Peptides against a protein of PDB entry 3JWR. Designs and how they scored, part 286

Target 1, 323 residues: chain A of PDB entry 3JWR
Amino acid sequence: TRELQSLAAAVVPSAQTLKITDFSFSDFELSDLETALCTIRMFTDLNLVQNFQMKHEVLCRWILSVKKNYRKNVAYHNWRHAFNTAQCMFAALKAGKIQNKLTDLEILALLIAALSHDLDHRGVNNSYIQRSEHPLAQLYCHSIMEHHHFDQCLMILNSPGNQILSGLSIEEYKTTLKIIKQAILATDLALYIKRRGEFFELIRKNQFNLEDPHQKELFLAMLMTACDLSAITKPWPIQQRIAELVATEFFDQGDRERKELNIEPTDLMNREKKNKIPSMQVGFIDAICLQLYEALTHVSEDCFPLLDGCRKNRQKWQALAEQ
Target 2, 298 residues: chain A of PDB entry 3JWR as posed
Amino acid sequence: TRELQSLAAAVVPSAQTLKITDFSFSDFELSDLETALCTIRMFTDLNLVQNFQMKHEVLCRWILSVKKNYRKNVAYHNWRHAFNTAQCMFAALKAGKIQNKLTDLEILALLIAALSHDLDHRGVNNSYIQRSEHPLAQLYCHSIMEHHHFDQCLMILNSPGNQILSGLSIEEYKTTLKIIKQAILATDLALYIKRRGEFFELIRKNQFNLEDPHQKELFLAMLMTACDLSAITKPWPIQQRIAELVATEFWEQGDQVGFIDFVCTQLYEALTHVSEDCFPLLDGCRKNRQKWQALAEQ

## One batch from the design tools (peptide; made by RFdiffusion4, then SolubleMPNN)

Design b2_p22_6_s4 (from b2_p22_6, 13 letters changed)
Fold by OpenDDE base, seed 2:
Structure b2_p22_6_s4 (fold): chain B 323 residues (1-323), chain A 22 residues (1-22)
Amino acid sequence: as target 1 above (323 residues)
Amino acid sequence: SEEEEAKELAEIEDQLADFLAS
C-alpha cells in the first residue's frame, strides 16, 4: 500500500526528537504516520529489531496492521490509546530503567502486548458484552474482551507479511506468546484488583524478587496496568482532554445500555451525571491508581514521575469536585 | 473454578462501578 511504502521509506527520528522517553509525552500533535514512526523507534531502541532480526518492511506492515485493527468510531479505546500505552511502557523501560530488570523476550512481549491490548475494542466493557449476550460472552467466562484482544493480536502476528516474530526460535516464540497473552489479560481491571494485593504485600514486606518466576509474571501484569492507566499521570491539560475522551466513550455505552438493554446506566456512564466526573476521578485515583504507582516507584525510583503526575492530578480533580 | 472466578470478577466490576459512582 502507499501507506506502507511511505512508512517504510521514512526516516525514523531519534527517541529524543520524538520525546518518547518522556513520561509527560502527548500524542495529540502527532499524525498517524508520526505515531507509526515513534513505534518503530521503540522497537529499535529496545534492541528488538536487532536481537530478533526483524525485517523493517515486516515491522512497518505489522504496525500498520495493528493500527488498522483499532476502530475509528471508538472515542478512547483506539489506536491512540494503544500507542500511548506502548509509549508509557517504553518510557518505563528506558527512563524508568525497568529494561535492565527484564529479558529481551519479556520486553518484546510487553511492547507487542501494549500495542495490541485493546485490538478491535468496541467502546463497551465486559459487563456490557456479557449482558448483551454477545457471541464472545459464550467463548469466555471472564475477561471476555481481553481474550478477544489477544486473539486479534495472534491473528495479526500470523498474517502474511506481518510475522515480526519469524526470527525467534520455536521456544522463544512460545514464551513470547505466553507473556503477550498474560500481559493482555492483565489489563482486565477486575483481574488487577484481584491480584494487586499480592504485589503490594510483597513490596510492603520487602520480599519482592524479580528472580522468582511467579513474582516476575505478577510484576509484568502490574506494569501493563500501570501503562494502560497512565493517562491519569499526564500533565493536567493532557489528563483533562483524555478524561473527556473516556467520558465520551462511557456515555456512549450508557446510551446503548438504555437503548439496547433497557437499563439505567451507572453514574460513570450516565451523561446526565457529568458533574460527578471530578469526584469519580478522585475516587478512581484513590482506589485504583495511587498504590500501583507507589509500588512501581518502589521497584524503580525512576518511575516517580508517574506517581507524581497521579498525585498532582488528584489535587486538580479534588479542587474541581469542591466547586 | 473458572465459573467461581468469573463470578468473583463480576462482583469486583460491580463494586468498582458502585465505588466510582458514590
Scores: peptide ipSAE 0.243, ipTM 0.845, DockQ to the pose 0.571
Fold by OpenDDE base, seed 1:
Structure b2_p22_6_s4 (fold): chain B 323 residues (1-323), chain A 22 residues (1-22)
Amino acid sequence: as target 1 above (323 residues)
Amino acid sequence: SEEEEAKELAEIEDQLADFLAS
């Protein structure tokens, strides 16, 4: 395609020029081509292209395939969300120095997972999928969308000309796919809530050890969630704009719940409850986000900008809630 | 079992929704 030719022939700017190492990064000013260039830079600077012998054209095609399999009519869970999740992962690995704690296969898996974790997202949550009796709800008992996202990820990875993992041994390939699956499934917020207590307890007791395979898996899950939720850490103008996108998607779901399911949406999904957004954001930060970024900062102090950003945005949302 | 896990996760999702709605 012309898009592939343009991407493959383009000079990829440095990570410094693209600012993709910054936790404060924004994609708002970037074209789709520039987001793809940023993605190439992430793979390159993490040494994944060299270490796993990725062909440039294959990587370009894969990135474009991933981007293409996000829906354009979804307000938040689109390519830009996946791209921002991956950028936060890159920043956490580089600026946050998490790279030094992980294997190359784990890094490869996390980056692929971050880009792929919401593939073919429909702008509705698992609860909606279950209540609507969608065919996907018959295939999976829990984490319905996350299983679907992984299936889409696997489909793309196995598609002709998209096989970025072809340079891996059979064992490396199996390991990578296992980690990708675990990482994508970990983005189910319900699974996060279920598992986070173990992680926080290990941190609190100073018993956290990344050499333990179970604790490593747990950490990768927490890191994925930290990147997935990273919009809450962004500078306030960016946070506000992203919160509007999230609210738009949730309200669209609420409208569908009324129309298609004949149910009253929750306050989070209710367009008429827009005035509750600031208080709900404070609640979300307190219940979900703060402890995660505190724990992550304990693992690597260089991740502090995520925690600091989250705290600053809590203050901003609280001030709006008092208004 | 997968069914028990599904039920537990559904309960967590409901609790989260209720918390965010409060």
Scores: peptide ipSAE 0.257, ipTM 0.849, DockQ to the pose 0.585
Fold by OpenDDE base, seed 5:
Structure b2_p22_6_s4 (fold): chain B 323 residues (1-323), chain A 22 residues (1-22)
Amino acid sequence: as target 1 above (323 residues)
Amino acid sequence: SEEEEAKELAEIEDQLADFLAS
């Protein structure tokens, strides 16, 4: 395609020029082409292209395929969300110095997972999928959408001309897919809530050890969630704009819940309760975000900008909630 | 079981929704 030709022929700027190592990064000013160029740079600077012998054209096609399989009519859970998740992962690996704690296969899996974790997202949560008796709810008992996202990821990875993993051995391929699946499933916030206690307790007791395979898996899950939620850490103007996108999508679900399911939406998804957004954001930060970024900062102190950003945004939301 | 896990996760989701709505 013309898009592929343009991407494959383009000069890829440095990570410094693209600012993709910055935790304060914003994609708002970037074109779709520039987001794809950033993604190529992430793969290159993480040594994934070299170590796994990726063909440039195949990588370009894969990126465009991933982007194409996000819906344009979804306010938040779109390509830009996935791209920002991957950028946060890249920043955490580089600037946060987590790269040295992980294997190349783990890094490969995390980057693919971050870009793929919301593929074909429909702008509704798992609860809506269950209550609407959607066909996907018959396939999976829990984490319905996350299973679907992984299925879409696998479909793309196996599509002709998109096989970025073709340079891997069979064992490396299996390992990578396992980690990708675990990482995508970890973005189910319910699973995060279920598992986080073990992680926080290991950190609290100073017993956290990345050489333990179970603890490694747990850490990768927590890191995925930290990147997925990283909008809450962004500079306030960026945070506000993203919060509006999230609210828009939630309100769209709430409107559908009323119309299609004949149920009253929760306050989070109720357009009429827009005035509660600041207090709900404070509650979300306190209940979900703060301890995660504290724990991540304990694993790597260079991740502090994420924690600091989260704390600053809590203060801003609290000030709005008090008005 | 997967069914028990599904129920637990659904309860967590409901609790989270209620908490955020409070």
Scores: peptide ipSAE 0.264, ipTM 0.856, DockQ to the pose 0.569
Fold by OpenDDE base, seed 4:
Structure b2_p22_6_s4 (fold): chain B 323 residues (1-323), chain A 22 residues (1-22)
Amino acid sequence: as target 1 above (323 residues)
Amino acid sequence: SEEEEAKELAEIEDQLADFLAS
């Protein structure tokens, strides 16, 4: 395609020029082409292209395929969300110095997972999919959408001309796919809530050890969630704009719940309760986000900007909730 | 079982929704 030709022929700017190592990064000003260039830079600067012998054209095609399999009519869970998740992962690996704690296969898997974790997202949560008796709800008992996202990821990875993992051995390939699956599934917030207690307790007791395979897996899951939720850490103007996108998508679901399921939506998804957004954001930060970024910062102090951003946004939301 | 896990996760989601709505 013309898009592929343009991307493959383009000079990829440095990570410094693209500012993709910054935790404060925003994609709002970037074109789709620029987001793809940023993605190439992430793979390159993580040494993934070199270490796994990725062909440039194949990587370009894969990126464009991933982007194409996000829906444009979804307000938040679109390519830009996936791209921002991957950028946060890149920043956490580089600026947060987590790269030095992980294997190249784990890094490869996390970056692929971050870009792929919401593939074909429909702008509705698992509860809606289940209650609507969608065909996907018959395939999976829990984490319905996350399983679907992984299936889409696997489909793309196996598609002709998109096989960015072709340079891996069979064992490396299996390992990478396992980690990708676990990482995508970890973005189910219910699974996060279920598992986070173990992680926080290990941190609290100073018993956390990345040499333990189970703890490594747990850490990768927590890191994925930290990147997935990273909008809450962004500078306030960015945070506000993203919160509007999230609210739009949630209200769209609430409207569908009324229309299609004949149910009253929860306050989070109720357009009539827009005035509750600030207090709900404070609640979300306190219940879900703060402890995660605190724990991540304990693993790597260089991740502090995520925690600091989260704390600053809590203050801003609290001030709005008090009005 | 997977069914029990699914129920547990659904309950967690409901609790989260209720908490955020309160």
Scores: peptide ipSAE 0.261, ipTM 0.849, DockQ to the pose 0.576

Design b2_p22_7_s1 (from b2_p22_7, 9 letters changed)
Fold by OpenDDE base, seed 4:
Structure b2_p22_7_s1 (fold): chain B 323 residues (1-323), chain A 22 residues (1-22)
Amino acid sequence: as target 1 above (323 residues)
Amino acid sequence: MEAELAAAKAFAEELIAAEEAA
């Protein structure tokens, strides 16, 4: 395609120029092409292209395929969300120095998972999918969308000309896919809530050990969630804008819940309750985010900007809630 | 700490229930 030719021929700017190592990164001003260039740089600077012998054209095609399989009519869970998740992962790996704690296969899997974790998202949560009796709800009992996202990821990875994993051995390929699946499934917030207690306890007791396979898996899950939720850590103007996108999508779901399912939406998804957004954001930060970024910062102190950003945004939301 | 944890759990449960009560 013309887009592929343009991307493949383009000079990829440095990570410094693209500012993709910054936890404060924003994609708002970037074109789709620039987001693809950033993605190439992430793979390159993580040594994934070299270590796994990726062909440049194949990587370009894969990136464009992933981007194409996000819906444009979804306010938040679109390519830009996936891209920002991957950028946060890249920043955590590089600036946060988590790269030194992981294998190349784990890094490869996490980056692919971050980019792929919401593929073909429909702008509705698992509850809506289940209640609407969507065909996907018949295929999967839990984490319905996350299973679908993984299926889409696998489909793309196996598509002709998109096989960025072709340089891997059979064993490496299997390992990578396992980690990708686990990472995508970990973005189900329900699973995060279920598992986070174990992680926090290990941190609290100073028993956390990445050499333990179970703890490694747990850490990768927590890291995925930390990147997926990283909008809450962004500078306030960015945070506000993203929160508006999230609210838009949630309100759209709430409107559909009323119309299609004949149910009253929760406050979170109720357009009439928009005045509760600040207090809900404070609640979300306290309930879900703070402990995660505290724990992540404990694992790697260089991830502190995520925690600091989260704390600053909590203060801003609290101030709005008091008005 | 218990009240914050309870509120956090309640909110998480509400988020989860909003996701599961489908």
Scores: peptide ipSAE 0.019, ipTM 0.624, DockQ to the pose 0.277; fails the geometry check
Fold by OpenDDE base, seed 2:
Structure b2_p22_7_s1 (fold): chain B 323 residues (1-323), chain A 22 residues (1-22)
Amino acid sequence: as target 1 above (323 residues)
Amino acid sequence: MEAELAAAKAFAEELIAAEEAA
């Protein structure tokens, strides 16, 4: 395609020029081509292209295939969300110095997972899929959408000309796919809520050890969630704009719940409860986000900008909730 | 070797899929 030719022939700017190492990064002013260039730079600077012998054209095609398999009519869970998740992962690995704590296969898997974790997202949550009796709800009992996202990820990785993992041994390939699956499934917030207590307790007791395979898996899951939720850490103008996109998607779901299911939506999904957004954001930060970024910062102090951003945004949302 | 690697990769994917259905 013309798009592939343009991407493959383009000079990829440095990570410094693209600012993709910054936790404060914003994609708002970037074209789709620029987001793809950023993604190439992430793979290159993490040494994934070299270590796993990726062909440049294959990587370019894969990136474009991933981007194409996100829906354009979804307000938040689109390519830009996946891209921002991957950028936060890159920043956490580089600026946050997490790279030195992980294997190359884990890094490869996390980056692929971050880009792929919401593939073919429909702009509705698992609860809606279950209640609407969607065919996907018959295939999976839990984490319905996350299983679907992984299936889409696997389909793309196996598509002709998209096989970025062709340079891996059989064992490396198996390991990578296992980690990708676990990482994508970990983005189900229900699973995060279930598992986070173990992680926080290990941190609190100073018993956290990345040499333990179970604790490593747990850490990768927490890191994926931290990147997935990273919009809450962004500078206030960016946070506000992303919160509007999230609210738009949630209200669209609520409208569908009323129309298609004849159900009164929860406050989170209810357009008529827009005035509760600030207080709900404070609640979300307190219940879900703060302790995660505190724990991550304990693993690596260089991740502090995520925690600091989250705290600053809590203050801003609280001020709005008091008006 | 390429054909064997491809077959082994496909088998690995099937094993991963089977663990999810369980």
Scores: peptide ipSAE 0.035, ipTM 0.434, DockQ to the pose 0.017; fails the geometry check
Fold by OpenDDE base, seed 1:
Structure b2_p22_7_s1 (fold): chain B 323 residues (1-323), chain A 22 residues (1-22)
Amino acid sequence: as target 1 above (323 residues)
Amino acid sequence: MEAELAAAKAFAEELIAAEEAA
């Protein structure tokens, strides 16, 4: 395609030029091509292209395929969300120095997972899928969409000309897919809530050990969630804009719940309760985000900007809630 | 602060329930 030709022929700017090592990164000013260039840079600077012998054209095609399999008519859970999740992962690995704590296969898996974790998202949550009796709800009992996202990820990885993992051994391939699956599934907040207590307790007791395979898996799950939720850490103007996108998508779901399911939406998804957004955001930060970024910062102090951003945004949302 | 934490928990629970109901 013309798009592939343009991407493959383009000079990829440095990570410094692209600012993709910054936790404060914004994609708002970037074209789709520039987001793809950023993605290439992430793979390159994490040594994934070299270590796993990725062909440049194959990587370009894969990135474009991933981007294509996000829906443009979804307000938040689109390519830009996946891209920002991956960028936060990249920043956490590089600037946050988490790269030094992980294997190359884990890094490869996390980056692929971050880019792929919401593939074919329809702008509705698992509850909607279940209540609508969607065919996907018959295939999976829990984490319905996350299983679908992984299936889409696997489909793309196995598509002709998109096989970025072709340089891996059979064992490396299996390991990578396992980690990708676990990482994508970990983005289900329900699973995060179930598992986070173990992670926080390990940190609190100073018993956290990345050499333990179970604790490693737990950490990767927490890191995925931290990147997935990273919009809450962004500079306030960016946070506000992203919150508007989230609200738009949630309200669209709420409207569909009324129309298609004949139910009253929850406050979060109720367009008529827009005035509750600030207080709900404070609640979300306190209940879900703060402890995660505190724990992550404990593992690597260089991740502090995520925690600091989260705290600053809490104050901003609280101020709005008091108005 | 308790009411805010309760609202926060309720929101989190709502998010979780919205995801667990699936």
Scores: peptide ipSAE 0.023, ipTM 0.660, DockQ to the pose 0.433; fails the geometry check
Fold by OpenDDE base, seed 3:
Structure b2_p22_7_s1 (fold): chain B 323 residues (1-323), chain A 22 residues (1-22)
Amino acid sequence: as target 1 above (323 residues)
Amino acid sequence: MEAELAAAKAFAEELIAAEEAA
């Protein structure tokens, strides 16, 4: 395609030029091509292209295929969300100095997972899928969408001309896919809630050890969630804009819940409750976000900008909730 | 993960409400 030719022939700017090591990064001003260039830079600067012998054209095709398999009619859970998740992962690995704590296969898996974690997202949550008796709800009992996202990820990875993992040994390939699956499934916030207590307790007791395989897996899950939720850490103008996209998608679901399921939506998905957004954001930060970024900062102090951003946005949302 | 974020936010709100009630 013309898009592939343009991408493959383009000079990829440095990470410094692209500012993709910044936790404050925004993609709002970037074209789709520029987001793809950023993604190439992430793979390159993490040494994944070299270490796993990726062909440039194959990587370009894969990136474009991933982008294509996000829906354009979804307000938030689109390519830009996946891209921002991956950028936060890259920033956490580089600026946050987590790269040195992980294997190359783990890094490869995390980056692929971040880009792929919401593939073919439909703008509705697992609860909606379940309540609507969607065919996917018959295939999976829990984490319905995350299983679907992984299936889409696997489909793309195995598609002709998209096989970025072809340079891996069979064992490396199996390991990578296992980690990708675990990482994508970990983005189910229901699973995060179930598992986070173990992580926080290990941190609190100073017993956290990345050399333990179970703790490593737990950390990768927490890191995925931290990147997935990283919009809450962004500078306030960026946070507000993203919150509007989230609200739009949630309200669209709420409208569908009324129309298709004949149910009253929760306050979060009820456009008539828009005035509750600030207080709900404070609640979300307190219940879900703060402890995660605190724990992540404990693992690597260089991740502090995420925690600081989250705290600052809490203050901003609280001020709005008091008006 | 908006819907999951929504569910998580709703869950977070429920958790907060439960913590405030405790």
Scores: peptide ipSAE 0.024, ipTM 0.633, DockQ to the pose 0.092; fails the geometry check

